Peptides against a protein of PDB entry 5Z08. Designs and how they scored, part 297

Target 1, 168 residues: chain A of PDB entry 5Z08
Amino acid sequence: RQKDEWAKKTSSLMKQLDWFIGEHLGAMLAAEELGGPVVGELMEIDPDDLSAGFNAHGKLKKATSQPDLDRRQRRIDDIWGPQDEQGQAHKRKRGADEALAASAEMRDLIEQLMNKLVEAGGDNSATYVEIPRESAAARFLVRSKVAMFHPNDARRLRLVDFGRDLDD
Target 2, 222 residues: chain B of PDB entry 5Z08
Amino acid sequence: GLPRLIDAIEEASKIPAKRRQTPIKPTIEKLTTHLYTHGASPDSLLRLADLLTLRNHLDQASLAAITRNLYPSSTVSDEVVLRFIGALGHGQLKPTLALQALFLRWLVMVYHLLENPGVLGQVYGVLFDLLDTAAIRPQLCHLLALVTRRKHVRPFRIQAILTLSRQTGGDPNLTGLLRVFKNYYPEIIVGDATKGRASAFKHPDPQWRQHLDEIQQRRSEA

## One batch from the design tools (peptide; made by RFdiffusion4, then SolubleMPNN)

Design b2_p27_4_s2 (from b2_p27_4, 15 letters changed)
Fold by OpenDDE base, seed 2:
Structure b2_p27_4_s2 (fold): chain B 168 residues (1-168), chain C 222 residues (1-222), chain A 27 residues (1-27)
Amino acid sequence: as target 1 above (168 residues)
Amino acid sequence: as target 2 above (222 residues)
Amino acid sequence: SDLEDTLRQMIAEIQENIAKLKKEEEE
């Protein structure tokens, strides 16, 4: 009875996680990959303001409007915002494709991280997943304190184990 | 057992070495051997943290030997962490900078055993303000690399690291910490000061890690 | 951020339930 309840609850939570990734994270992860703002809180600092550097008091200098907007500094609205109707349809389609790709990458990465943690049987050395690149998905998991990079190798990522009773 | 060894060392720590009736060295050797074999319980860790961080009459070699053998048998409480953080910095009542560097190294090596890793995030400002202290900077940057989150990456801290990196001729540990900041804000322009090799923040002692894992496994079997 | 906190909570709850299931399978 209790086992069945925990299995049902786990399945329900996994479905909620899939929905959360698809509906809330995918577009924001895609925007970060395209050089938009970091997923989550609106950047307190415009990327343009960071490029201008800081004064002697640690305050941001006003960015001189150099038109070479480093592609990495575009707002979500500039990446996903409505341009002309025909350009909008192509941008919306491209945006939807990038959001789907980012959602799939996040789902796959979480699944691999969970599987490695279960398979390792408590061996911390066996819990690492090899990642091909530092993606927006990987960075978000680390920022969320859900995953950690290997100290010596930024291509190795592990899940933080919240399920170990510290008394075991 | 371990509690009786700690009792004997606590009593001896109250007395200057020249006024002790018995040498403490044999008791320290028994303590370090016990810690190496069995580790320290949460209660024993707290008592040992007080012996290491509070001003007493123990010699620096004994304090360093205890710190190098301070294997947790289980978890590390917030109270133990806060004792070590409270021992950092300059002052007549503070431990030596050499001992502080060993404490920071220990916190790096046991970070995965903290009951609440968030406690280090709450004291982030205290840790960050010590980056100018060259003697502890390598271990401090490594600890900050583990602790840093988006909320800690502020404009004034970015500028402080960039300024300190220029003043130090591009310390590789500061460059390593800036790379961690860049994971939260990719647009951080790491200027000419960071043309240097960044530290990879490798595990400080692989043998110590292996021995810790052996101690932790014995508890899961008991 | 609220999103980071939400993800962390969801992952923690999933791991806790998996750990409970594993303990009951080993008993």
Scores: peptide ipSAE 0.379, ipTM 0.406, DockQ to the pose 0.278
Fold by OpenDDE base, seed 1:
Structure b2_p27_4_s2 (fold): chain B 168 residues (1-168), chain C 222 residues (1-222), chain A 27 residues (1-27)
Amino acid sequence: as target 1 above (168 residues)
Amino acid sequence: as target 2 above (222 residues)
Amino acid sequence: SDLEDTLRQMIAEIQENIAKLKKEEEE
């Protein structure tokens, strides 16, 4: 009975985590990857805002037609296509796709981190996940104090064990 | 006696220097001489802590001179400690960061005289959150090195020090604090950014320590 | 940030429940 209750609660919490990542973090993580604000500086980023792109200062660019588009902005405009209705739909779709990709990256990273912590059986050396890049997801986990980089290798990330650290 | 000198300084501290009838400097010199010779009782120490930590019209040189001569003749109460801790950080009502560094140095030097060393452990979070303040970091790391227990060594604090160490180019005081943390959790890997020289947290003033010991010995003979 | 705190809380609660499950499996 108690085991079943904790299993159900764990499953419920995992679903809530997946929802939180998908609905709240995904767009913000995507914004950070696109050179936008750091996750948490802007609490509500509309996926439509992702399509507008960010200036060098991480602020939303208003769609002003000014011709001196820096090479990066031209690349964004080339990526996002003409500002016609089809171009806006493509921009919205790409913004949504980037948010989904960022959400998936965060989910997968958390899952790997949790699995490694469980598998390690208390061996801290075995708890590290190798990350291909320092992503917005990885940075957010570290800032959240949920994960910690290997001190000698920034490509290795481990989950903070709150269960053990709370009982001590 | 010391109480009368404190009374005179307390009254003078309420008045801007330009409006005082008499210069306070001679009274400060008498106070510092008395403190150097006899130390401060717990009651006098509390009154002096209030003069040092509360906003008043005393000049920074006078406050620094009192702090440098703040020898306890007995123990240091929790209340005195909390006055100094409450004076730390940023704000218009806070003492200068230079004076805060002197307070932290003082707490390090009198740590063995605290009535309850555990009081600093209770305010550990407040102290830890000030590590980003470069002006007080050396003394703050030294104090934290004395205060740190296993319960304070949390993953988030380890990560915070590691991050701050990277941002500061490997401040030796932060590296020293990480070594203290590693004593409780040997698995704490100190990365390349921390391969630098760690502070040994040596006593800040050996002469001050010797003089304090002389003042404390007189109490045991009375 | 509130988001960072939320994530930390959720992860901590998950880990606590996993730890409880493991203790019951060892008993």
Scores: peptide ipSAE 0.372, ipTM 0.428, DockQ to the pose 0.345
Fold by OpenDDE base, seed 4:
Structure b2_p27_4_s2 (fold): chain B 168 residues (1-168), chain C 222 residues (1-222), chain A 27 residues (1-27)
Amino acid sequence: as target 1 above (168 residues)
Amino acid sequence: as target 2 above (222 residues)
Amino acid sequence: SDLEDTLRQMIAEIQENIAKLKKEEEE
């Protein structure tokens, strides 16, 4: 009975987390991956802003023609074609796709981190998830103090166990 | 005195009504009369909170009558608060939603008497997650309106209220809570669906407040 | 950031509930 209550609450919180990732973090994570601002510096990133791309300083490029587009930005501009209505639609779609991809990456990473923490049974050495790259998602989790990198291996990430700190 | 009345009710609460040798109703009436006249001490409040929140054989009318007369003569401890918060939700061991609504109403009415108002802020998530429960939502929104601080106003909670507001057709209590959130984050767009009538979260019972003030005043003179 | 704090709080609340679930399974 209490178990069912905690299970329901956990499910509710997971849904809230999933929503928070999808609706708020995804676009910002995508922006950071695209060379935009660090997550949380710009609270409202319109998918249209993702499409506009970011300058080398992580600021939204206003439509002014300045040439020093870093190599990733050139790929963005090359993929976005001419600024016709179709180009803008493709631009918006791609921004949305990047936000979705970033959301999925964050969700998957959190899930893996949680699963490893549960499976480890208190063995801190077994709690590490191997990450293929230092993603915006991984960095955000670390900045949030939700996760920690292995001291000697930045490819290993573990969830901070907040549950233990309550029993001490 | 009040402790002896509580003792008698505690013992009676362990026994199904059909197996009681004596009717409990006269003892409940004595208790409620005593509470109305003198209020409850912190110790008595804790014992009464247990009677109200723990599954026992007391009838709903008796529990409601105790709750309606649960005037603190002093402060309300964190432990008492946590008993009432722990009684919220859909668990089979939980009190009825009607009784939970009375508990939330009580917490609103005694909020200024909490030893540590911050305790409600610590359980803010628990309270917030219950907003989908229509039966307690009015009182829950009112309590949350009192408890909400900047630290609680988070994007996910803003949108959870917005989503729930849309799903409920613009519940005035949710709109009221969202206005409280907007005090901390003015940029919160209360969408057109929430432009409806907001609850003002007025005191639930002015007469109860007045009587509480009289009980509390007697404490200050003692 | 407010987002970082939000995420931390959400994860902490989830972990607390999971821990409570585990404790109830062990009893």
Scores: peptide ipSAE 0.376, ipTM 0.457, DockQ to the pose 0.218
Fold by OpenDDE base, seed 5:
Structure b2_p27_4_s2 (fold): chain B 168 residues (1-168), chain C 222 residues (1-222), chain A 27 residues (1-27)
Amino acid sequence: as target 1 above (168 residues)
Amino acid sequence: as target 2 above (222 residues)
Amino acid sequence: SDLEDTLRQMIAEIQENIAKLKKEEEE
């Protein structure tokens, strides 16, 4: 009975975390990866805002001043995008794809970090996940004090065990 | 003036944010506004390159904002270039890969202002060996496309790009770089994995270019 | 930031529930 309640509560919390990542973090993580503001500096970034790009100050460019909007996404699109009218639709699609990719990367990284903490059985040396790159996701977890880099190896990330830090 | 703003930021960069007596953000905003209006002299540019590339207590947003407004008012020295190149790759003392991508983009946008464009050709191997780093690959391929000369197009590098292109499912940046290589060696067989859309390596930011040109013109009139 | 605090709280609550589940599985 209690086990089932804890399992249901864990499942509910995981769904809430998944929603939080998808709805709030994904676009901001993508914006940081695209060279936008750091996650948390601009709270309301939608995929359309990603397509619009960021000004020199990393702020969202409002729709009315057309010339400012395009810098960062123009950067990626000037490097990679078609020049034609399909460019705006491709920009929006790309912004959405980047937000989805960033959300997936964050979800996967959190899952790996949690799994390693569970598998380690209390051995701190076994809790490290090897990360292929220092992503916006990894940086956000570290800034949030949810994860820590290995002191000697920035390719290894571990989850902070909040359960132990409360009992010690 | 700009030197005093840099002095204040340098001193603040030595201190953790929680231990600073004054918020640094207003000083960063003054710096970025000054850079946007006047650009950076060669001396100021070197000092800013050190602030951007050396490990300090500045936040990533501030570093990114400085990099986005890093308009040279004059030329870019070899020393400044080498600071940014030395900041590339993996390591605890290196800037974030996001910031490294901004540095590479900056080098692309100021390439025509380098005192010696050949300096990038001397460090070509260092740049090329970072192509496996996905986070910086787009800007790195663009920079390599500008820097590549016949002497750099060697069989082992051709094979490395072809291998990495297969492993990445045909990254358009790698395909774009391989097209640059093919200009020097037409016999390079671009395999089916590279039949994808190649990057055209267009200028990253036309507005940034225009604003840079305005800053550079003011120097020519003075 | 508020987002960082939110994420930390959510992960802490998840970890607490996982720890409780493990303890009940070992009992």
Scores: peptide ipSAE 0.378, ipTM 0.396, DockQ to the pose 0.208

Design b2_p27_4_s3 (from b2_p27_4, 15 letters changed)
Fold by OpenDDE base, seed 3:
Structure b2_p27_4_s3 (fold): chain B 168 residues (1-168), chain C 222 residues (1-222), chain A 27 residues (1-27)
Amino acid sequence: as target 1 above (168 residues)
Amino acid sequence: as target 2 above (222 residues)
Amino acid sequence: SDLEDKLRLMIEEIQELIAKQKEEEKK
């Protein structure tokens, strides 16, 4: 009975986490990746705001077209590009796609971090996940004090073990 | 050879200075002389990076001397770079901020020898988030000026630099970095943040550069 | 930020529950 209750509660919290990532963090993480404010500075980033882009002040700006755009920067600039009606729909879709991608990255990263912590069986050296890049997701986890970089390798991230730190 | 000198220093680094049977200084001097003459291979660089970045019983003067003579004979691997990046910031297990500034200066001076310059771009946020640390800011801004690409120039980072520039009374290094950002986003107004002159991010040590070039040339001829 | 705190609390609670589940599986 208790095991089933804890399993249900864990499942419920995982769903809440998934919802929180999808509904609140995804757009903000995407905004940060796209050059918006740091997550939490702008509490209400509409996916439409992601598509509009951010100015030198971290505020939404109209995109200026320059040619040598990295594909992701093009995507940012396309999201932030001039709003014609078709452009707005594409921008909204792109903003939504970036929010979804950021949400997926955060979910995957959290999952990997949790899995490594479980697999390590208490070996702190085995708890590290190799991250391909420093992402808004990774930064947010570190700022949240949920994760820490390896002291000697900025590509290695581990979950803070709140269960052990409470027992020590 | 260099590996044997590193072995001796690694073993000595495990022992407190007061408990060492022999002074380490002569071995450090031999190592720095060897590095000055021949440079360090990628394998030796990794071992030296560990000695420099990991907490051990080596004194700060020895660590600084090694860092000042850390001439790569060839390329610098991602792993070596990541050791130095991981050593940055505040923490009891991290090197001193003075040593971190030397590491950042070193990364600036060897940037053209990185096997993958993109590795620094992948940890750009880690570097950028350290800009509030005044002790390393000059070298950090210089490194960021080299590393910055359009993908890194983000409105939040622009705002962060502008805010920090105001808070610091117009640090010329921050203004210099903002000028680099302006290359990607011309609409960035640099003048409102700082009445100060922007840093030109000149090479920090022309003599060191020349000596590095001499070491690198010897390898291309072999 | 409030969001950072919220995430932290959620992750902490999940970890605590997982730990409790593992302890029960060992009994």
Scores: peptide ipSAE 0.381, ipTM 0.398, DockQ to the pose 0.192
Fold by OpenDDE base, seed 1:
Structure b2_p27_4_s3 (fold): chain B 168 residues (1-168), chain C 222 residues (1-222), chain A 27 residues (1-27)
Amino acid sequence: as target 1 above (168 residues)
Amino acid sequence: as target 2 above (222 residues)
Amino acid sequence: SDLEDKLRLMIEEIQELIAKQKEEEKK
């Protein structure tokens, strides 16, 4: 009974993770890969502050409020949304394709990282995944404190083990 | 076609403006119109990069106009990138700092079209050493934010940014770059170095990006 | 960021559940 409940809960959380990657992260990761804003803490600055440019003295004008998730989505849409209707459809399609690709990359990377952690059976040396490139996805996982690079090899990434009590 | 326009501008660039038989401005306008409509091929980009980065007799307004319309129709080669990187810094043979800022902005906007993004990682030290140059620092920090990888985040560079941040009174672009470094080293305390807000590195020109996407799409359909 | 924290919490919870499942399979 408890095993079945945990299995159901794990499956539910995996579905939520997939949804979160697809609906929230994919577009932002794609935007980072395309020279847009870095996903995460670098997005805390209001778009209006950057659009205002540097004054003649190189100082950013003080804008006060954290841009809401909706402002972030609008900014993604502004980055990805063309102004003209026909150009809009092709750009939306390309933007959607890039967001889908970024989502797929993130999902695959998380899956590989989790699988390696499970397979390693507690051997930290066996937990590393080889990444072909340092992607926006890989950087986001590191920023999230979910993954860590190998100290001597930036092509090797491992998942942080949260299942072990740090007290052992 | 575009090659003939470039030929005419190359020849005119060898001659001081006062000694030219014909005004170059109409040819520059034809070039920029062509670039806006069709973009530049890899070969044309290389030739234009030489015109923009090498010392010649073209006026700053013409150079800026070409740079603002430098839409790649395809990819951007390592050679083109290296021309722009080689044009950075102080020196009598270097372009103006204003033009260098436009080059850095261009590299940010075309970063996704680089044939080999790793080329910028190879010249990371050259870029990093220019952070003290205030006139190009905003665009330079943005480019470094894109280029920075774990291998580049070294203790000496962390300390260099922290020191420069203190010296500048907390330049928001340096704070933004420190936040990128903190992604790889969570122990970096950004707040102590910076009384100010970090810059968010957003796309510099959404309209330029849109137009670039339209040019790139036409190539995929051909 | 809020997104980074959200991802971390989700991954942490998943790993905890997987660990609990493995412990029960060993009994």
Scores: peptide ipSAE 0.375, ipTM 0.408, DockQ to the pose 0.222
Fold by OpenDDE base, seed 2:
Structure b2_p27_4_s3 (fold): chain B 168 residues (1-168), chain C 222 residues (1-222), chain A 27 residues (1-27)
Amino acid sequence: as target 1 above (168 residues)
Amino acid sequence: as target 2 above (222 residues)
Amino acid sequence: SDLEDKLRLMIEEIQELIAKQKEEEKK
């Protein structure tokens, strides 16, 4: 009975995770890949803003209206903003395709990370997944504190094992 | 046992070397041998942290030898961590920069044994403000690479590292720390500030790690 | 962010349940 309840709960949580990735993360991950804001944070640190310097409180020194703030916002607006009718359909389709691709990448990465953790049987050296690129998905998992890069190889990512920390 | 060895060293630490009736070196050797074989309990770690961080009459070679053999047999408490953090920086009452570098190296090697890793995040500003101290910078960058979270990656700290990287001619440890920051803010340009290779922050001592694992395994079997 | 926290909590809960299932299978 208890085993069946845990299996049902696990299946339910996996479905919720899949829904969360598709409905909330996919579009934001795609925006980050395209040079938009970091997922869940609107604080844009433009390279030009970094060059302009920051005050002692970490606030951007208002440099004058540099046209490049217009370029990033235009890119986000060009991808996700309300555009005119005919150009909107093609851009909406492209934006939807990028969001679907980002969702698929995140799902696949989480699945690989979970599988490697189970297969490793407690060997931390065997828990690493090779990633082809530093994606928005990989960065989001690291920021969420659920994954870690290999200290010597940024192409290797592992899931944090939260199950072991309960046995100590 | 270990407590009696610590008692003898604590008493000797109160007396200048020229006024000691007995040489302390044989007692230090017994302590380091015991630590290598059995590790230190949480209570013993706290007492040893005080001996290492507080001003006393122990010689630098003895302090370094104790630090190199400071294997925890269990967890590392917040109090022990805070003693080592409080010992960092410039000041007449603080340990030498060479000994501070050994403390930072130790914190890196025992990071996974901290009772509360969040304690280092609370003192992040104190650690970050020491990056200009060249003698401890390599170990400090490595520790910060482990400790850094999104809340710590602020525009003023990004700019501070970029400025310091230019001033140092592209220190690879600073480049490595910027790469960690880039995990939270992908728009950070690491290449323009750094003509150099990024440090990979490899484990400082693989043999020390292996020996620590052997000491920790004996506790799980008991 | 709230999204990062939500993802972490979901993954932690899944891992905890998997661990409990493995422990029961060993009994």
Scores: peptide ipSAE 0.388, ipTM 0.445, DockQ to the pose 0.254
Fold by OpenDDE base, seed 5:
Structure b2_p27_4_s3 (fold): chain B 168 residues (1-168), chain C 222 residues (1-222), chain A 27 residues (1-27)
Amino acid sequence: as target 1 above (168 residues)
Amino acid sequence: as target 2 above (222 residues)
Amino acid sequence: SDLEDKLRLMIEEIQELIAKQKEEEKK
């Protein structure tokens, strides 16, 4: 009974984490990768806003400067496709695609980190995941104090083991 | 004037070269001549930044020629800077890495004309994450050397440079950047693996600098 | 940031639950 309850609760939290990544972090991570603000400095980033670009303060360019950004994207759309409803759809799709890619990267990274922690069986040397680059996702995990880099290798990231630190 | 030349190039940029009624090369030459003589206003810089950073039908030689003649007559706005930063990295809609290297070189050469140099510090992470891209690394390290402040020098970035330096066989630009980091954290051991000569990050083009100064001086006299 | 804290709390709670599950599996 208790085991089943914990399994259910874990599954529920994993779903909440997945939702949190997809709905909240993805766009912000994509924004950081695109030269926007650091995740958490600007809470209201819509995928549509990613296409609008960021000002010097990392703030989204207000919709009122849409004509020039719309001119930029309209230029891309004018260059690569007819100005039809399809061009706006392509813009929205691109911002959404960047957010989805960032979300997928974060999900995959967390999954790998968790799996390595479980597999290591307490060997800290075996807990490291090799990352191809320092992504916004990796940085966010480190800033969150959820992950840490290997002291001698920035391509190696490990999850902080919160389960052990509670028993000490 | 410069705005009319930009208008003509903007319109031509929407059309594939094979479908243009008039060759764009003469207009590009007029533009680059104008830029060399007078520089670009902030408004013109923004428009040119869009032409350079957005995917269009302009040829790479024309884009490179515009970039090499992109003398600011005044200041460089945050918006212009962010256009160039947003154009960096890998992607089907991004400029070529060769053109990105020219943009980074340009940012280095106009760094003293930025309205807000702090804008580059805000996008420091984006710039830093591109250090693995060999084609832009020399100019990127130079720009980072100018931009780096104590707040940017973090343990993970120190380690990232050390790791990348080992992987590249001691790229002198990475060693140069690590030396900049060491100014903020003296305890950083630039290990023997950096047997390479550190880049001194000298001005990329002294002639370009001199010509920029001449353009900037004409504004102060007017 | 609030988001960083939220992520940390979520991951911490997940790890705690996993740890508890493993302890019970050892009994």
Scores: peptide ipSAE 0.380, ipTM 0.406, DockQ to the pose 0.259

